Peptides against a protein of PDB entry 3QIS. Designs and how they scored, part 314

Target 1, 334 residues: chain A of PDB entry 3QIS
Amino acid sequence: PSLELSRREFVFENVKFRQLQKEKFQISNNGQVPCHFSFIPKLNDSQYCKPWLRAEPFEGYLEPNETVDISLDVYVSKDSVTILNSGEDKIEDILVLHLDRGKDYFLTISGNYLPSCFGTSLEALCRMKRPIREVPVTKLIDLEEDSFLEKEKSLLQMVPLDEGASERPLQVPKEIWLLVDHLFKYACHQEDLFQTPGMQEELQQIIDCLDTSIPETIPGSNHSVAEALLIFLEALPEPVICYELYQRCLDSAYDPRICRQVISQLPRCHRNVFRYLMAFLRELLKFSEYNSVNANMIATLFTSLLLRPPPNLMARQTPSDRQRAIQFLLGFLL

## One batch from the design tools (peptide; made by RFdiffusion4, then SolubleMPNN)

Design b2_p28_2_s2 (from b2_p28_2, 11 letters changed)
Fold by OpenDDE base, seed 3:
Structure b2_p28_2_s2 (fold): chain B 334 residues (1-334), chain A 28 residues (1-28)
Amino acid sequence: as target 1 above (334 residues)
Amino acid sequence: RRLELEELLGDIANPDTFALLREALAME
């Protein structure tokens, strides 16, 4: 069997978080026999492509002289955003289009990624006084490395060695402040806040706005700003409540004194963000007659974002663990 | 308290908008 491919090189320019890009090509069976095609993993890979890439269709059957269109879809989700922000991964891949009993055809994927404050650590963002798109990529790597070390020192209750001339970090990321301050000012009376989805176009505008500027006002509806906050919290590489404290939160869920002690052991930026979010959510609950927000709904929603099970425990989360996690958060909302 | 908040957020934040942040940080 043999194929003819209309294109073998693909370039995805200016790839952004949550922005779908598509490139298409045709494959034609120029042989005399029917063929089955599939994208296959390379020798050392578990998947035929990187997590931010997809082929559609990824397999199929072609009669002699049949042609099919294949879409190459690039989409950076929460699962790929952190490694692309750090430059650990890049918009580069090689796809292997295999024919059953035939040849391999190689496709080259290339491009560039534009960093986002979404999927960046709270520690790194507290060190960024300017929008992430103004920060050199080399400095982003250094900020993530330094932020990891500061997180570990803080969790170990080691006195931060005032190591030298590093600018004092922000107490909360400016992006979190912008989102929460907007919602506090404009969304306390918003009917169905956190219950109505935002608009995808507005979400993209909010992301681009936070990545490129320090706005006086966030663009879009209150629903889109509210959803952008949820997306931001979901995309964090480390949740607001660090994975190391997850089990202690569950174990303390019915003791409000121990819950507060657990939160006091968070890294400073995580602790400040947690307390700021809880203060905001308590304020929203005062306006429940207008916004239809209740403590159980908010606790259920935000628990999945703020108090995530460690990756090694995700498959083992029981309904009891989820209820304890919700109860932990309720102790800060009531 | 105002100086503390200006030191906490630097040049990014207007002191008059920090009601919730002051509440959150006053728990230290």
Scores: peptide ipSAE 0.178, ipTM 0.767, DockQ to the pose 0.459
Fold by OpenDDE base, seed 5:
Structure b2_p28_2_s2 (fold): chain B 334 residues (1-334), chain A 28 residues (1-28)
Amino acid sequence: as target 1 above (334 residues)
Amino acid sequence: RRLELEELLGDIANPDTFALLREALAME
């Protein structure tokens, strides 16, 4: 068996969070026998590609002189955004197109990723007084490392932040402020807020806007701005309620006093974001006659975003745990 | 606006534009 490939080198320039890029190539059976092709894992890999890459189709049969188009799809989801923002992963891969009883054909994938405020930690974002695209990538790594160390120090109730030497961090990320302040000003009377999906094009514009600027106004509909807030919260590497407090939130769900004490133990930036979001959501609930928003809907929606189970418990989340998590948030909305 | 954001998000100094944020932060 033999294949001819129209292309073997693929460059994905300016890869962004949630922006699908596609590169196509053709494979042709220039042999005299039918062949089966498949993308196969490299030695010691579990998958044929990195999580942000997909081939479609990834396998198939070709008759002699048959040609098939293969799409290489690059898509950075919430599952890959954090490791790409930190530079732990890169837009670099090698695909092995295997021909059954034939040769291996190597495809080189390369490109560059553009960092996003989406998938960046709250701690790092509180240290970014500028849009993330204005921050040198080397400083992003340092900011994430420093943010982790400060989170640990804050949790240990150790030494007050030495007031003197470093630029004072923001109380909340500017990106969260921009989103929430926009929604507070313009969306409180928006019918079906958080119930109507945004437009994908507008979502991309909002993401690009927050990554590159501090806008006077966020572009797009109120629905797109609302969904952008949900996407932002979902993409956080550490949820607004830190994983270490998850079980305590469930255990306290029916005692509002203990719930408030648990929230007081969050790192400052997480606590501030939580309180800001709860204040905003309580304000939206005052306009329920206009926006059709109710406490149960909001608690159900935001619970999955703000109070995520730790990765080790994800597969074990019971309906009771989910109800306790919802009840925990309801105590801040009512 | 950048200065206002830095002042407001840093020092919570400016009253009107950030009422909701200040309310949330004043719950400390």
Scores: peptide ipSAE 0.205, ipTM 0.773, DockQ to the pose 0.348; fails the geometry check
Fold by OpenDDE base, seed 4:
Structure b2_p28_2_s2 (fold): chain B 334 residues (1-334), chain A 28 residues (1-28)
Amino acid sequence: as target 1 above (334 residues)
Amino acid sequence: RRLELEELLGDIANPDTFALLREALAME
């Protein structure tokens, strides 16, 4: 069996969070026998491609003189955004197109990723006074490392934030402030807020806006801005309520005093973001007659974002655990 | 506390827009 490939080198320029890019190529059976093709893992890889890459179709049959178009789809989800933002991963891969009883054909994937405030830690974002796209990639790495160290220090209650040498971090990420302040100003009377999805184009504009600027006004509908806040919270590498406190939140869910004590133990930026979000959501609930928002809906929605089970416990989350998590959040909304 | 918030965020946003944030942070 033999294949002809129309292209073997693919460059994905300016890859962004949640922005699908596609490159297409054709494969042709120039042999005299039917062939089966498949993308196969390289030696030591479990998958034929990195998580942000997909081939469609990834396998198939070709009759003699048959051709098929293959799409190489690059899509950075919440699952890949953090490692791409840090530069731990890159838009670089090699695909192996295997022909059954035939040859391997190598495809080279290259490109560049543009960092996003989405999928960046709250700690790192609190150190970013400028849009993430204005921050040199080398400095992003330093900011993540420094952020981890400060988080650990804050959890250990060891060192008062040495006010001295480094630029004082923001109390909340500017991106969170921009989103919440916009919603507070313009969306409190928005019918079906957090119930109506945003527009994908507007979501991309909001993401690009937050990544590249400090806008006076966020573009798009209130629904798109609201969904952008949800996407932001979902994409956080660590949820607003740190994984270390997850179980304590569940255990305290029916004791408002203990709930407040648990929140007081969050890292400063996480605690501030949590309190700010709760203040916003309580204000939003005052307008329930206009926005159709109620405490149970909000608690249910935001619990999955703010109070995520640790990755090791995610598969073990019971309906009781979910109800406790909702109850924990309700204690801050009521 | 108000001064600290204005110093930390004043370069980013108008002080008048922080009412809700100030309220949330004043609970400390």
Scores: peptide ipSAE 0.127, ipTM 0.751, DockQ to the pose 0.519
Fold by OpenDDE base, seed 2:
Structure b2_p28_2_s2 (fold): chain B 334 residues (1-334), chain A 28 residues (1-28)
Amino acid sequence: as target 1 above (334 residues)
Amino acid sequence: RRLELEELLGDIANPDTFALLREALAME
């Protein structure tokens, strides 16, 4: 069996968070026998490609002189955004197109990723006074490493590190402030807020706006800005309530005094973001006659974003754990 | 704390728009 490939090198320029890119190529059976093709894992890999890449179709049959179009789809989800922001992973891969009883064909995937404030830690963002696209990639790596170390020190010492005034981090990320301040000003009377989905084009504009600028106004509808806040919180590598406090939040869910004590143990930026979000959500609840927002809906929605189980416990979350997590958040909304 | 927020965010935001953030940070 033999294949002819129209292209073997693929370049994905300016890959962004949640922006689908597609490159197509054709394979042709130039042999005299039917053939089966498949993308196969390399010797040490479990998958034929990295998590941000897919081939469609990834397998098939070709009669002699038959042709098929294959789409290579690059999509950076919340599951790949953090490792691409840090440069731990890159837009580079090698695909092995295997021909049954034939040879392997190698496809080279390359490109560049554009960092996003989405999928970046709260600690790193609090150190960024400028948009993330203005920060050198080398400095992003250093900021993430330093932010991890300062988070650990803050958790261990229970004392705010009195960092010198010249390098003092922001109290909250500017991106969170921009989103919440916009919603507070313009969305308190918005009917079906957090219940109506945003527009995908507007979501991309909001992400690009936050990554590249400090706008006076966020573009798009109130629904798109609200969904962008949800996407931001979902994409955080460490949730607003740190994984280390997850179990303590569940255990304290019926004691409002202990709940407040658990929140007081968060790193400063996480604690400030949590309090800011709770203040905003309580303000929205005052306008429930206009926006149709209620405490149970908000608690259910934001609990999955703010209070995530640690990755090792994610598969073991019980209905009781989810109810306790909702009850924990309700104690800050009522 | 109010002066600190205005100093930290003043270059990126209108000083008058921090009311909710100031309230949230005063709950310590």
Scores: peptide ipSAE 0.124, ipTM 0.762, DockQ to the pose 0.540; fails the geometry check

Design b2_p28_2_s3 (from b2_p28_2, 13 letters changed)
Fold by OpenDDE base, seed 4:
Structure b2_p28_2_s3 (fold): chain B 334 residues (1-334), chain A 28 residues (1-28)
Amino acid sequence: as target 1 above (334 residues)
Amino acid sequence: RRLELWELLGSIADPRTFALLEEALAME
């Protein structure tokens, strides 16, 4: 069997978090026999492509003189955003289109990724006084390394290094502050806040706005800004409550004193973000008559974002663990 | 001391959201 491919080189320029890009090409069976095609893993890979890439269809049959359109979809989810922000991964791949009893055809994928504040650590963001897209990629790497070292020192209760040469980190990321500031200004009386989904176009505008500027006003509806906060918290490489404290939060869920002690052991930026979010959410609850927001809804929604099980325990989370996690947050909302 | 955030964002900030942050941080 043999195929003709309309294109073999694909360039995905300016790839962004949650923005789908598509490139299409055609394959044609110019042979005299039916053929089965599939994308196969290259040598030493488990998957035929990187997590941010997909072929659709990735396999199929072609009769003689049949043609099929294949879509190459590039989509950076929460699962790929962190490694692309750090430059650990890049928009580069090679796809192997295999024909059963035939030849391999190589497709070259290239492009560039535009960093996002979404999927960046709280520690790194606290060091960013500029929009992330104004920060040189080389400096992003340095900020992440420095952020990791500060987190470790904070967990070890080591004396804060002398305030000498580096700019003091922000108490919370400016992006979280901007989102909360907007919601506090404009959304406290918003009916169905956190219950109505945002618009996908507005979410993209909000993300782009936070990545490229320090806006006086975030674009989009209050629902889109509220959902952007949820997406931000979900995309964090480590949740606001660090994975190391997850079990202790569950164990303390019915003791408000122990809950506060557990939170006090968070790294400074995580602790600040947690306390700020809880303060904001308590303010929203004062407007429950207007915004239809209640403590149980908020606790249920934010628990999955703020108090995520460690990756090794995700598959083992019981309904009891979920209820304890909700109860832990309720102790800060009530 | 003014928060580093106030130095950066104080011109566009709602003073109420800063007060909320200050209150949240004063629980230290």
Scores: peptide ipSAE 0.398, ipTM 0.915, DockQ to the pose 0.846
Fold by OpenDDE base, seed 1:
Structure b2_p28_2_s3 (fold): chain B 334 residues (1-334), chain A 28 residues (1-28)
Amino acid sequence: as target 1 above (334 residues)
Amino acid sequence: RRLELWELLGSIADPRTFALLEEALAME
């Protein structure tokens, strides 16, 4: 069996978080026999492609002189955004198109990724006084490394943050501030806030706006700005409540004094973000007659974002653990 | 001392949302 491919080299320029890009090519059976094709893993890989790439179809059958269109889809989700922001991964891959009892055909994938404040650590964002797209990629790497080292020092209760030489970090990320400030100004009276989905086009505009500027006003509907806050919290490499404190939050869920003590043990930026979000959400609840927002809805929604189980415990989460997590958050909303 | 966020965003920020942050930080 043999195949002819219309293209073997693909370039995905300016790849962004949550923005789908597609490239298409044709495969033709130029042989005299039917053939089955599939994308296969390379020798050391478990998957035929990186998590941000897919082929559709990834397998198929071709009669003699038959042609099929294959779509190569590039999509950076929350699962790939952090490793692309840090430069640990890149928009580069090699696909192996295998022909049963035939040859392997290699496809080259290349491109560039544009960093986002989405999927960046709270610690790094607190050090960014400019939009992330104005920060050199080399400096982003240094900021993530420094942020990790400071978090580790804070958790070990070792050295007080030397107040001396470096620019003082922001108390919370400017991106969280801008989202919350907008929602507080314009969305407190918005009916069905956090219940109505945003528009995908507006979400992309909000992400691009926060990545490239410090806007006086965030573009889009209140629903899109509200969903952008949820997406931001979901995309964090570590949740606002650090994984190390997850079990202690569940164990303390019915003791409000212990709950506050657990939160006081968070790294400074995580603690500040948590307390600020809880203050904001308590203010939204005062407008429940207008926005239809209630404490149980908010606690249920934000618990999955703020208090995520560690990856090793995710498969073992019980309905009781979920109820304890909700109860923990309710103690800060009421 | 003014918070670093106020120096950066105080021209565009709502003073009320700033008060919420100050209250949240004063719980330390």
Scores: peptide ipSAE 0.404, ipTM 0.915, DockQ to the pose 0.798
Fold by OpenDDE base, seed 2:
Formats: C-alpha cells, sequence, structure tokens
Structure b2_p28_2_s3 (fold): chain B 334 residues (1-334), chain A 28 residues (1-28)
C-alpha cells in the first residue's frame, strides 16, 4: 500500500488560549490495494499527539484512488494553557501516519503560542504591572518560579514576607480587578447574571483585551464578562483556595470561625483574591431582586472554581464532599 | 499607603470597587 499526502508540514501561527485553529490536508491511495491508515504514538508516547492537537479522522480505510480530507485541529484548553504559557511545552509535534503493512509518513507540526493571563498563577499575575503579552517569556518563567518559591515560604513559615526590597506585588491581579470592576459598575442589576452564557466571540475579545491591554472598559455583554471571570478562575493552575487547604475547608465547613482561620493561612495573593471575590459576591446578592442571583446558586457555581479537589483526589470526590465545599463558601456569602 | 493597584488603575477605576477591595483587605 502507498499514500500521497498533499502536505506534510503544518505551521500554526499565533496560537491563543481557547482559539481553535484548523489546517487541512488530503491523503490519497495511489496504490492498487485498499489500505487502512491510522495516527500512531511514537515509541515513547502514550498518545499519537500532544493534548492541544487532534486529527480528524484519526483512522480510516481508503480504496484505490480514494481521497480523504484530514483536519488538524489545534485548541489550547485549560489543560494545556499553563505549560504553554511557561514555555515548558511548545506548539511543536511530529505525527506518525501509519499505513497498515505499508510505510510510516511523518507530519511536522510547528508554530508559536501567545501567552495568556488565563492559566497563569495568581502569584505571577500579582507581579505583572503590564499586560502579559508585553512580558518576555523568559521573565514569565522567572516570575512563575519565584512565585512558587514565595508561596511555599509563606505556607511553611507563617512569617509575613519581608516587605523590604523588591517592587511590592499587586494586592490582586489587575485582570481580576478589571473583571470585577466592570461587573460591579455595570452588571449588579443584570438579570440572570452568571446564569446566561456569554458569546464565544465576545469571550475571545475579552481574553485578548486582558492579555494585551489595561482597558478602561472591557468589551462585550455583562454575561460575557461574567463568564470570562468564571473561565479565568477555572483556568488557574492552582485554585484560589490552594490544594493544600482543600481537606481543611471540608472539615471546617460547619464552623465559620475555623473557616476564617483556614482562609487566613492562604498565600497573600490567594487570600486577597478570595476575600475580594466574596465581598463582590455579597454586594451582588444585595441586588437579588434585579439579577435573580441567590446565595445557593452562587455558592454552587463558585465552589467548583475556587475549591477544587487536588488532582489525585478528583476521582474520589463524594456528594458529601461537594456539599461540604458548598457549605464552606456559603459561610462567606451569608 | 495607597494600594499599588490604585497607582496603576486609579485613573480608570471606580472608587467604589477600590473601597470594596480595601474593605476586603481590612479583614486582616
Amino acid sequence: as target 1 above (334 residues)
Amino acid sequence: RRLELWELLGSIADPRTFALLEEALAME
């Protein structure tokens, strides 16, 4: 069996978080026998491609002189955004198109990724006084490493970080502040806030706006800005309530005094973001007659974002654990 | 001391949103 490929080199320029890119090529059976094709893992890989890449179809049969179109889809989700932001992973891959009883055909995937404030740590963002697209990738790596080390020191020592020598970090990320400022100004009376989905085009504009500028006004509807806040919180590499405190939050869920003590043990930026979000959500609840928002809805929605189980426990989360997590947040909303 | 955020964003900010942040931080 033999195949002809219309293209073997693919370049995905300016790949962004949540922006689908597609490249297509054709494969044709130029042989005299039917053939089965499939994308196969390389010798040391479990998957035929990286998590941000997909081929469609990834397998199939071709009769003699038959042609099929294959789509290569590049999509950076929350699961790949952090490692691409840090430059730990890159928009580079090699696909192996295997022909049964035939040859292997190699496809080269290349491109560049544009960093996002989505999927960046709260600690690193608190150190960024400019949009992330203005920050050199090398400096972004250094900021993530330094932020991790400072977080670990804060958790271990209970010592206030020496306020001395370096530029003081922001109290909260400017991106969170911009989103909350917009929602507070314009969305407190918005009917069905956090219940109506945003527009995908507006969400992309909001992400691009926050990655590239410090806007006076965020573009899009109040629903799109509200959903952008949810996406931001979901994409955090570490949730607003650090994984190390997850179990303690569940154990304290019915004791408001212990709940407050657990929150006081968060790293400064995480603690500030948590308190700020809770203050905003309490203000939003004062307008429940206009926005149809209630404490149970808000607690249920934000619990999955703010209080995530550690990755090793995610598969074991019980309905009781979810109810305790909701109860923990309710103690800050009421 | 003004928040570092106020120095960065005070020209485009709602003062009420800063007050909300200041209140949230004063729980320390």
Scores: peptide ipSAE 0.385, ipTM 0.912, DockQ to the pose 0.842
Fold by OpenDDE base, seed 3:
Structure b2_p28_2_s3 (fold): chain B 334 residues (1-334), chain A 28 residues (1-28)
Amino acid sequence: as target 1 above (334 residues)
Amino acid sequence: RRLELWELLGSIADPRTFALLEEALAME
């Protein structure tokens, strides 16, 4: 069996978080026998492509002289955004198109990623006084490394030795402040806030706005700004409540005094963001007659975002664990 | 001391959202 490919090199320029890009090519069976094609993993890979890439179809059957269109879809989700922001991964891959009893055909994927404040750590963002797109990539790497070290020191209750001449970090990321400030100003009376989905186009505009500027006003509807806050919290590499404290939050869920002590042990930026979000959400609940928001809805929604099970425990989360996690947040909303 | 955020965002800030942040931080 043999194939003819219309293209073998693909370039995805200016790849952004949650922005789908597509490139198409044709494969033709130029042989005299039917063939089955599939994208196969490379020798050291578990998957035929990186998590941000997809081929559609990824397998199929071609009769002699048959042609099929294959779409290469590049989409950076929450699962790929962090590793692309850090430069640990890049918009580069090699796809192996295999023919049963035939040859392998190699496709080269290349491009560039544009960093986002979405999927960046709270610690790194607290050190960014400018939009992330104005920060050199080399400095982003340094900020992430420094942020990891500061997180570890904070968890160990190590007194920061050198308040070295490094610029003081922000109390919370400017992006979180901007989102909450907007919602507080304009969305307290918004009916069905956090219940109505935002518009995808508006979400992209909000992301681009936060990545590239410090806006006086966030673009889009209150629903889109509210969903952008949820997406931001979901995309964090480390949840607002660090994984190390997850079990302690569950164990303390019915003791409000212990819950507050657990939160006090968060890294400074995580603690500040948590307390600020809880203060905002308590304020939002005062307007429940207008916005239809209640504590149970908010706790249920934000629990999955703020208090995530560690990756090793995700598959083991019980309904009881989820209820304890909700109860933990309720103790800060009521 | 003014929050570092106020130095950065004070020109576009609602003072009420800063007060909310200050109150949230004062629980230390």
Scores: peptide ipSAE 0.401, ipTM 0.915, DockQ to the pose 0.844

